Peptides against a protein of PDB entry 6B4J. Designs and how they scored, part 144

Target 1, 315 residues: chain A of PDB entry 6B4J
Amino acid sequence: DITMQWYQQLQDASMQCVLTFEGLTNSKDSQAKKIKMDLQKAATIPVSQISTIAGSKLKEIFDKIHSLLSGKPVQSGGRSVSVTLNPQGLDFVQYKLAEKFVKQGEEEVASHHEAAFPIAVVASGIWELHPRVGDLILAHLHKKCPYSVPFYPTFKEGMALEDYQRMLGYQVKDSKVEQQDNFLKRMSGMIRLYAAIIQLRWPYGNRQEIHPHGLNHGWRWLAQILNMEPLSDVTATLLFDFLEVCGNALMKQYQVQFWKMLILIKEDYFPRIEAITSSGQMGSFIRLKQFLEKCLQHKDIPVPKGFLTSSFWRS

## One batch from the design tools (peptide; made by RFdiffusion4, then SolubleMPNN)

Design b1_p21_6_s3 (from b1_p21_6, 10 letters changed)
Fold by OpenDDE base, seed 1:
Structure b1_p21_6_s3 (fold): chain B 315 residues (1-315), chain A 21 residues (1-21)
Amino acid sequence: as target 1 above (315 residues)
Amino acid sequence: KKKLEEMRQEILESLEKLEQE
């Protein structure tokens, strides 16, 4: 399977990245520890500062991240920080930055869906300038949310139940598995972030260039999902999340083909979801149903709430 | 049913093209 091979390559590259900065990570030297912490803060704090407040602030955050990745010194925690402070600094920062973007999907977007757009536009813009960060974003995203690939992890003989649960994306702490609602919330956040990334371009970059991971990946995702057996609650939830965030963009890009796909979802795939939906899981199912019916009736997918407008960039 | 199968086939073909790029 080409998709699984690609996924494995991403994971291998991510693992290799971790190995490259192991010296920095595992150092017992006080100076190295300080550098590590400074670099980690410099990489992650700007991402946490992303908000829907003003386009000018978003630009400042972008410029700071880009400067850091470019080997320039940046101010962080009252200190001048640069990836040049350690030979493994750049690899470490790229990894931690990518991890933080995905974490914002998992946490911030999960709780505030509108946050997907400002986070995604920064991530997309950084990806254009720093392709390795993009690959690491995908690696982190797909590991935490296999459904974003998409694939469904399988239980292997001899595998511990907890390890299987983790592969499925569940958090397991003290032998307690995460509640289904919390799991779905986190998965939703990550899918929404992904759906936003594939459609957004940083407005201050060279927009004439091809998006490094554009809407064609959204089309691929939908096509792959439709060829998979639905999972109870998960498929209905994530399909809705994906279509709500990037359905409008897909409609504009693929036009007649998009509507054919949407009809296929409604007439062929949706009954398969219904067949596996229990009475206790009707919430996500009903939400997807209502969304599909509304979109087909109106022959339109609404622009998602929180989509960045020209007025945002003038603020 | 035939129409749905045709649509499914078209989507699958579109996917194959994307995987080749």
Scores: peptide ipSAE 0.183, ipTM 0.801, DockQ to the pose 0.778
Fold by OpenDDE base, seed 3:
Structure b1_p21_6_s3 (fold): chain B 315 residues (1-315), chain A 21 residues (1-21)
Amino acid sequence: as target 1 above (315 residues)
Amino acid sequence: KKKLEEMRQEILESLEKLEQE
């Protein structure tokens, strides 16, 4: 399975990255610990500052992240911080930065769907300049949300239930599994972020370059989802989230093929979703159904709420 | 039904192409 091979490759790369900076992370030296913390803050704080307020602020954040990744000193916490402070600094920063982008999907986007776009455009722009960060974003995303690959983890003989639940993307704390609504909320946030990343380009970059992980991956994702048995509640939820965020972009890109995809979802895939949907889970199913029916009826997918306009970049 | 199957096949073929890129 090519998809699973890709997944594993990214996970392996991520693991290798972690191993590379173990010296920094496991150091007992006070100076190394200080450097680690400074680098971690420098990598993550700018991402947390991303907002929908002004394009100029996003540019500042982007420039700061890019400067850091480029080996330039940046101001963080009142101190000058550079990845050159430690031989493992760059790998560490790339890893933590990527992790933070995914966390923003998991947390911020989950709670505020519109936040997907400013986060995604920064992530996309950074990915364009720093491909390794992009790979690490995918690795983190895939690990937290296997449905972003997509695949459904399977229970293996001898596996602990909690480990299986974690593989599915659930948080398990003190032997208590996360509630389904919270789980889906987090998954939704990550999927929405992903759907935004694949369609957005940093406006101040070289637009002639191919998107490092563009809409073709959105098409792939949809195709793969449709080739899988649906998972109860999850598939309907995330399919809606994905289409709401990037459906308009996919429509513009793939045109007739996109509409064929929607028809296939409506006429062929829905019965399969319905067959596994309990009466208590009809909400997500109905939401997806209504969305698709509306889109098919109007022959249009609306631009998602929060989509960045030219006016945003002038602010 | 036949049309849907054709569309499904087209989509799957498109997926294979993308995976090879």
Scores: peptide ipSAE 0.152, ipTM 0.794, DockQ to the pose 0.754
Fold by OpenDDE base, seed 2:
Structure b1_p21_6_s3 (fold): chain B 315 residues (1-315), chain A 21 residues (1-21)
Amino acid sequence: as target 1 above (315 residues)
Amino acid sequence: KKKLEEMRQEILESLEKLEQE
C-alpha cells in the first residue's frame, strides 16, 4: 500500500530526527539543558500565541518563527536564542515546532474550531519556507490521528490492548482509556487543522509557487475515506469536520467533480454510516446528514466560520 | 446504481492520477 509506505517513511524520518538531536535532549550538561529549554520555548511559545485577534500580530509570530528557523537570533523569555547555539538545535526546533502545531490542533482547535485558520495559515507559510517542518507536522499529525492519512490501525498478534488503543489515537493514562467524546474532540481538532492547512497560503509569501501540501491532498483524503468501511461515530464526525472546513475550497477547485463526490457520499456512503450508527451516536450522523442535505439543496458549501478575510490582514 | 458505480470509478481514477503525480 503506497499510502502506508508513505506514512511509514514519515514516521521513520521523524524518528531519525529524534535520534539526531538526542545528544541535546539527553545531555546532563547544565549549559546544554539551558539551551534545550530555551530552544523549546522559542519554538513553542510563538505558536501558542497565535490568535484570531489581528493579522499584524500573526505576521509578527510568523516572522519570529521564520527567523528562528533561519538561524537568526530571536528574543524568548528575555534571552537571545538561536538554533546555532547547538549543532542539533535546528533539528530539535523543527521537531518541537511541528509537534506544537499538531498539539494546537488537538487542544486549541478541538476547543475552539475557529482557531484552525490562524494556526493553519502560519503552519502553511512556515511549511512553504521550511519543508522539513511540514514533513514533521504530517508525521506528528498522522501518528496522533491515523484517520488523517486515512487508515485504520489494526490489532496485531501479541499487541497489548492499551497499545492498540494508543494506535487508534486514544490517550491511555494509568490503564484508563480516554472517553470517546474527548477522543473525538481531539481528532476533530486535528482534522480541522489539517483541512485548513491544505487550503491556506501565507499571504506574504510567493503565492505563485504550488502549495506544498494543497487541496489535491484533500481530494485524496475524501476519495480514500469513501473507499474505506466507515467506523462508528468516527467517520461521521471527521467527515463533517473536514467538509465544514475545506468543503468550500474543494467546491471551488473541483467544481462538478466535487458535487459528484457529495452525491456519492449522500447516496452510497450515508447508508453505510447509518448501518453502523447506534442510537447514542446519532448526533454526529445527524449533523453530517443535515450539512450534506443543506449543501446539496443550495448547491453551495458555506465559507467556514473563522475563515481569514482581507479585513483580518489589515488589522 | 450504475451511475453511482461510474462516479465511484471516476473518483478512484482521480485518486490514482494524484498518486502518480
Scores: peptide ipSAE 0.095, ipTM 0.766, DockQ to the pose 0.812
Fold by OpenDDE base, seed 5:
Structure b1_p21_6_s3 (fold): chain B 315 residues (1-315), chain A 21 residues (1-21)
Amino acid sequence: as target 1 above (315 residues)
Amino acid sequence: KKKLEEMRQEILESLEKLEQE
């Protein structure tokens, strides 16, 4: 399976990255510990500051992240911080930055769907300049949300139930599995972030270059989902999330082909979802139904709430 | 049903083609 091979390659690269900066991570030296903490803060704090408030602030955050990744000193916590402070500093920062972007998907976007767009446009812009960060974003994203690949992890002989639950994307703490609603909320956030990344370009970059992970990956995702058996509650939820965020962009890009796909979803795939939907899961099902019916009736996919406009960039 | 399946295959193939573009 080509998709699984690609997924495994991403995970291997991510694992190798962790091994590369293990010296920094495991150091008992006080100075190394200080550097590690400073680098971690420098990588993650700017991402946490991303907001929907002003385009100018978003540009400042982008510039700071790019400067850090470029080996330039940046101010963090009142100190000058640079990846050059340690030979493993760059790898560590790239990994932690990518991890933080995905974490904002599962936390911030999960709670505030409109936050997907400012986070995604920064992530996309950084990815254009720093491809390794992009690969690490995918590695983190797909590990936490296998449905973003998409694939469904399988239980293997000898596997612990908790490990299987974690592979499915559930959090397991103290032998207690995460509640389904919280699980779906986190998965939704990550899918929405992904759907935003694949359609957005940093407006101050070189737009003549091809998007490093563009809308064509949206088609791949949809094609693979449609070729898989639906999962109860999960498929209806994430398919809606994906289409709500990037459906308008896909419509504009692929025109008639997009509408053929949407009809296929409504007429062929949706009944299969219905067949596995229990009475307690009707919420996600109904939401998807209403969305599909409305879009087909109006022959339009609305621009998603929170989409960044020219007025945002002038603020 | 057969017609729908044929349409499904056609659309899936078209999506794969679009991915390669």
Scores: peptide ipSAE 0.139, ipTM 0.787, DockQ to the pose 0.457

Design b1_p21_6_s4 (from b1_p21_6, 10 letters changed)
Fold by OpenDDE base, seed 4:
Structure b1_p21_6_s4 (fold): chain B 315 residues (1-315), chain A 21 residues (1-21)
Amino acid sequence: as target 1 above (315 residues)
Amino acid sequence: KEELEKMRKEIIEQLKKLLEE
């Protein structure tokens, strides 16, 4: 399976990255610990500062992240910080930065869907300039949300139930599994972030270059989902999230082919979702139904709420 | 149902080809 091979390659690359900076992370030296903490803050704080308020502020954040990844000193916590302070500094920062982008999907976007767009445009722009960060974003995303690949982890003989639940993306703490609503909320945030990344380009970059992970991957994702049997509650939720965020962009890109796909979803795939939907899961099902019906009726998919406009970039 | 399944397979195949371009 080509999809599973791709998944595994990204996970292997991520694991190799962790091994590369293990010396920095495991160091007991006081100076090394200080450098590690400074680098971690320098990588993660700018991402947490991303907001929907002003394009100028977003540009400043982008420039700071790019400068850090380029080996230039940046100000963080009142200190000058550079990846050159340690031989493993760049790998560590790339990993932590990528992790933080995915965490913002899991936390911020999960709670505020409109936050997907400013986070995604920065992530896309950084990915264009630093491909390794992009691969690490995918690795973190795939690990936390296998549905972003997409694939459904399978229970293997001898596997502990808790381990299987974690593979499915659930948080398990003190032998208590996460509530379904919280699980779906986190998965939704990550899928929405991904759907935003694949359609957005940093406006101050070289737009003549091909998007490093563009809408073709969105098309792939849909094709793969449609080729899989639906999963109860999960498929209806995430398919809606994905289409709400990137459906308009896919419509513009693929035109007639997109509408054929949408009709196929409504007429062929949706009944399969219905067949596995329980009464307690009707909320996600109804939401997807209403969305599909509205889009097909109007022959249009609305621009998602929070989509970045020209006015945003002038602020 | 069979016609819809055929359509599904055709669309998926076309989608895969687009990824190779």
Scores: peptide ipSAE 0.026, ipTM 0.640, DockQ to the pose 0.560; fails the geometry check
Fold by OpenDDE base, seed 5:
Structure b1_p21_6_s4 (fold): chain B 315 residues (1-315), chain A 21 residues (1-21)
Amino acid sequence: as target 1 above (315 residues)
Amino acid sequence: KEELEKMRKEIIEQLKKLLEE
């Protein structure tokens, strides 16, 4: 399975990255600990500062992240911080940065869907300049949300139920599994972020280059989802999230083929979703149904709320 | 049903080709 091979390769790369900076992580030296904390803050704070307020501020954040990844000193917490402070500093920063982008998906985007776009455009731009960060974003995303691959983790004989739940993306703390609504909310945020990344390019980059992970991956994602049996509540939720965020872009890119796919979803895939949807889960199903019916009726998918306009970049 | 299945296969095949390119 090519998809699973890709998944595993990314996970392996991520694990190797962790092993590379283990010395920094496990150091008991006070100076090393300080460097680690400074690097972690330098990598993560700028991402947390991403907002929908102004394009100029977003550019400053981007430049700061890029400078850090380029080995230049940056100001963080009133200190000058550089990845050159430790031989493992760059790997550590790349990993933590990627992790933070995904975390913003599961937290910020989950609560505020419009936040997907400013986060995604920075992530996309950084990915273009720093491919390793992009791979690590995917690795973190895939691990937290296997549905972003997409694949459905399977229960293996001898596996603990909690471990299986974690593989499915659930948070399990103190032997308590996350509630379904919270789980879906987090998964939605990550899928929305992903859907935004694949369609957005940093406007101040070299636009002549190919998007490192563009809409073709969105098309792949849809194809793979449609080839899989639907999961109760999950499929309807995430399919809606994905289409709401990147459906307009996919429509523009794939035109007639996109509409054929939507018809297929409505006529062929919906009955399969319906068959596994309980009365208590009809909300996600109905939402997807209404969205598709509206889009097919109007032969248009609206631009998603929060999409970055030219006016945003002039602010 | 058969026509829908055919359409599904065609779309999937087209999607696969796009992935290989």
Scores: peptide ipSAE 0.029, ipTM 0.643, DockQ to the pose 0.657; fails the geometry check
Fold by OpenDDE base, seed 2:
Structure b1_p21_6_s4 (fold): chain B 315 residues (1-315), chain A 21 residues (1-21)
Amino acid sequence: as target 1 above (315 residues)
Amino acid sequence: KEELEKMRKEIIEQLKKLLEE
């Protein structure tokens, strides 16, 4: 399966990255520990500062991240920090940065859906300039949210139930599995972030270049989802999240083909979702249904709330 | 029903092309 091969390649690359900077992470040397911590903060703090407040602030954050990845010194925690402080510094920073972007999807976007757009535009812009960061973003995203690939992890013989639950994306702590609502909330955040990344370009970059991971991947995702059996509650939730965030962009890009896809969802896929939807899960199903019915009726998909406008970039 | 099946096949074909690129 080509999709699984791609998934595995990204996971392998991520694992190799971890191995590459293991010397830095496992060092007992006080200086190395300090460098590690400084690099970690330099990589993650700017991402946590991303907000919907002002485009100018977002540009500053982008420039700081790009400078760090370019080997330039940046100020972090009152110190000058550079990836050149350690031979493994760049790999470490790329990994931690990518991880942090996905964590913002998992946490910030999960709680505040509109946060997807400013995070995504920075991630997209960084990905354009630093492809390895993009690959690592995908690796982290795919591991935490297999539905972003998409694929459904299978239970293997001899596997512990907890490990299977983790593969499905659930958090398991002290033998307690995460509640379904919290799980779906985190998955939603990551899918929304992904849906935003594939449609957004950093406005201060070279827009003549092809998006490194553009809307064609969104089309692929939808096609793959529709070719899979739906999962209870998960499919309805994430399909809605995806379409709400990037449906307008997909509509503009694929036009008639996109509408055929929506008709297929409504007429062919919906009955399959309904068949596996329990009374307690009707909320997600109804939300998706209403969204699609409105879109089909109006022959339009609204621009998502929180979409970055020209006025945002002038602030 | 036949039209839906045709649409499904078209989507799957598009998926294959995208994955081969």
Scores: peptide ipSAE 0.025, ipTM 0.642, DockQ to the pose 0.667
Fold by OpenDDE base, seed 1:
Structure b1_p21_6_s4 (fold): chain B 315 residues (1-315), chain A 21 residues (1-21)
Amino acid sequence: as target 1 above (315 residues)
Amino acid sequence: KEELEKMRKEIIEQLKKLLEE
């Protein structure tokens, strides 16, 4: 399976990255610990500051992240911080930055769907300039949300139930599995972030270059989902999230082919989702159904709420 | 990097064909 090979390749690259900065993370030296903390803060704080408030602030955040990744000193916590402070600093920062972008999907976007767009445009712009960060974003995303690949993890003989639950993306703490609603919210946030990344370009970059992970991956994702048997509650939820965020962009890009896909979803895939949907899970199914019916009726997919406009970039 | 891009292109092409059938 080519999709699984891609998944594994990204996971391997991520694991190799962790190994490369192990000396920094495992160091007992006080100076190394300080550097690690400073680098971690420098990588993650700017991402947490991303908001829908002003385009100018977003540019400042982008420039700070880019400067850090470029080996330039940046101010963080009242200190000058640079990846050059440690030989493993760059690898560590790239990994932590990528992890933080995915966490913002998992947490911020999960709670505030509109937050997907400012986070995604920064992530896309950084990915364009720093491809390794993009690969690490995918690795983190795929690990936390296998449905972003997409694939459904299978239970293997001898596997602990908790490990299987974690593979599915559930958080398990003190032998308690995460509630389904919280799980779906986190997955939704990550899918929405991904759907935003694949369609957005940093406006201050070279737009003549091909998007490093563009809408063709959105098309791939949809095609793969449709070729899989649906998972109860999950498939309906995430398919809706994905289409709500990037459906308009996909419609513009793929036109007739996109509409054929939507018809296929309604006529062929809906019955499959319905067949596995219990009475208690009808909410996600109904929401998807209503969305698709509206889109097909109007022959249009609305621009998602929170989409960044020209006015945002002038603020 | 080139291998990954090739793999991505192949996946997309295969999936596009499946949708056209």
Scores: peptide ipSAE 0.029, ipTM 0.666, DockQ to the pose 0.051

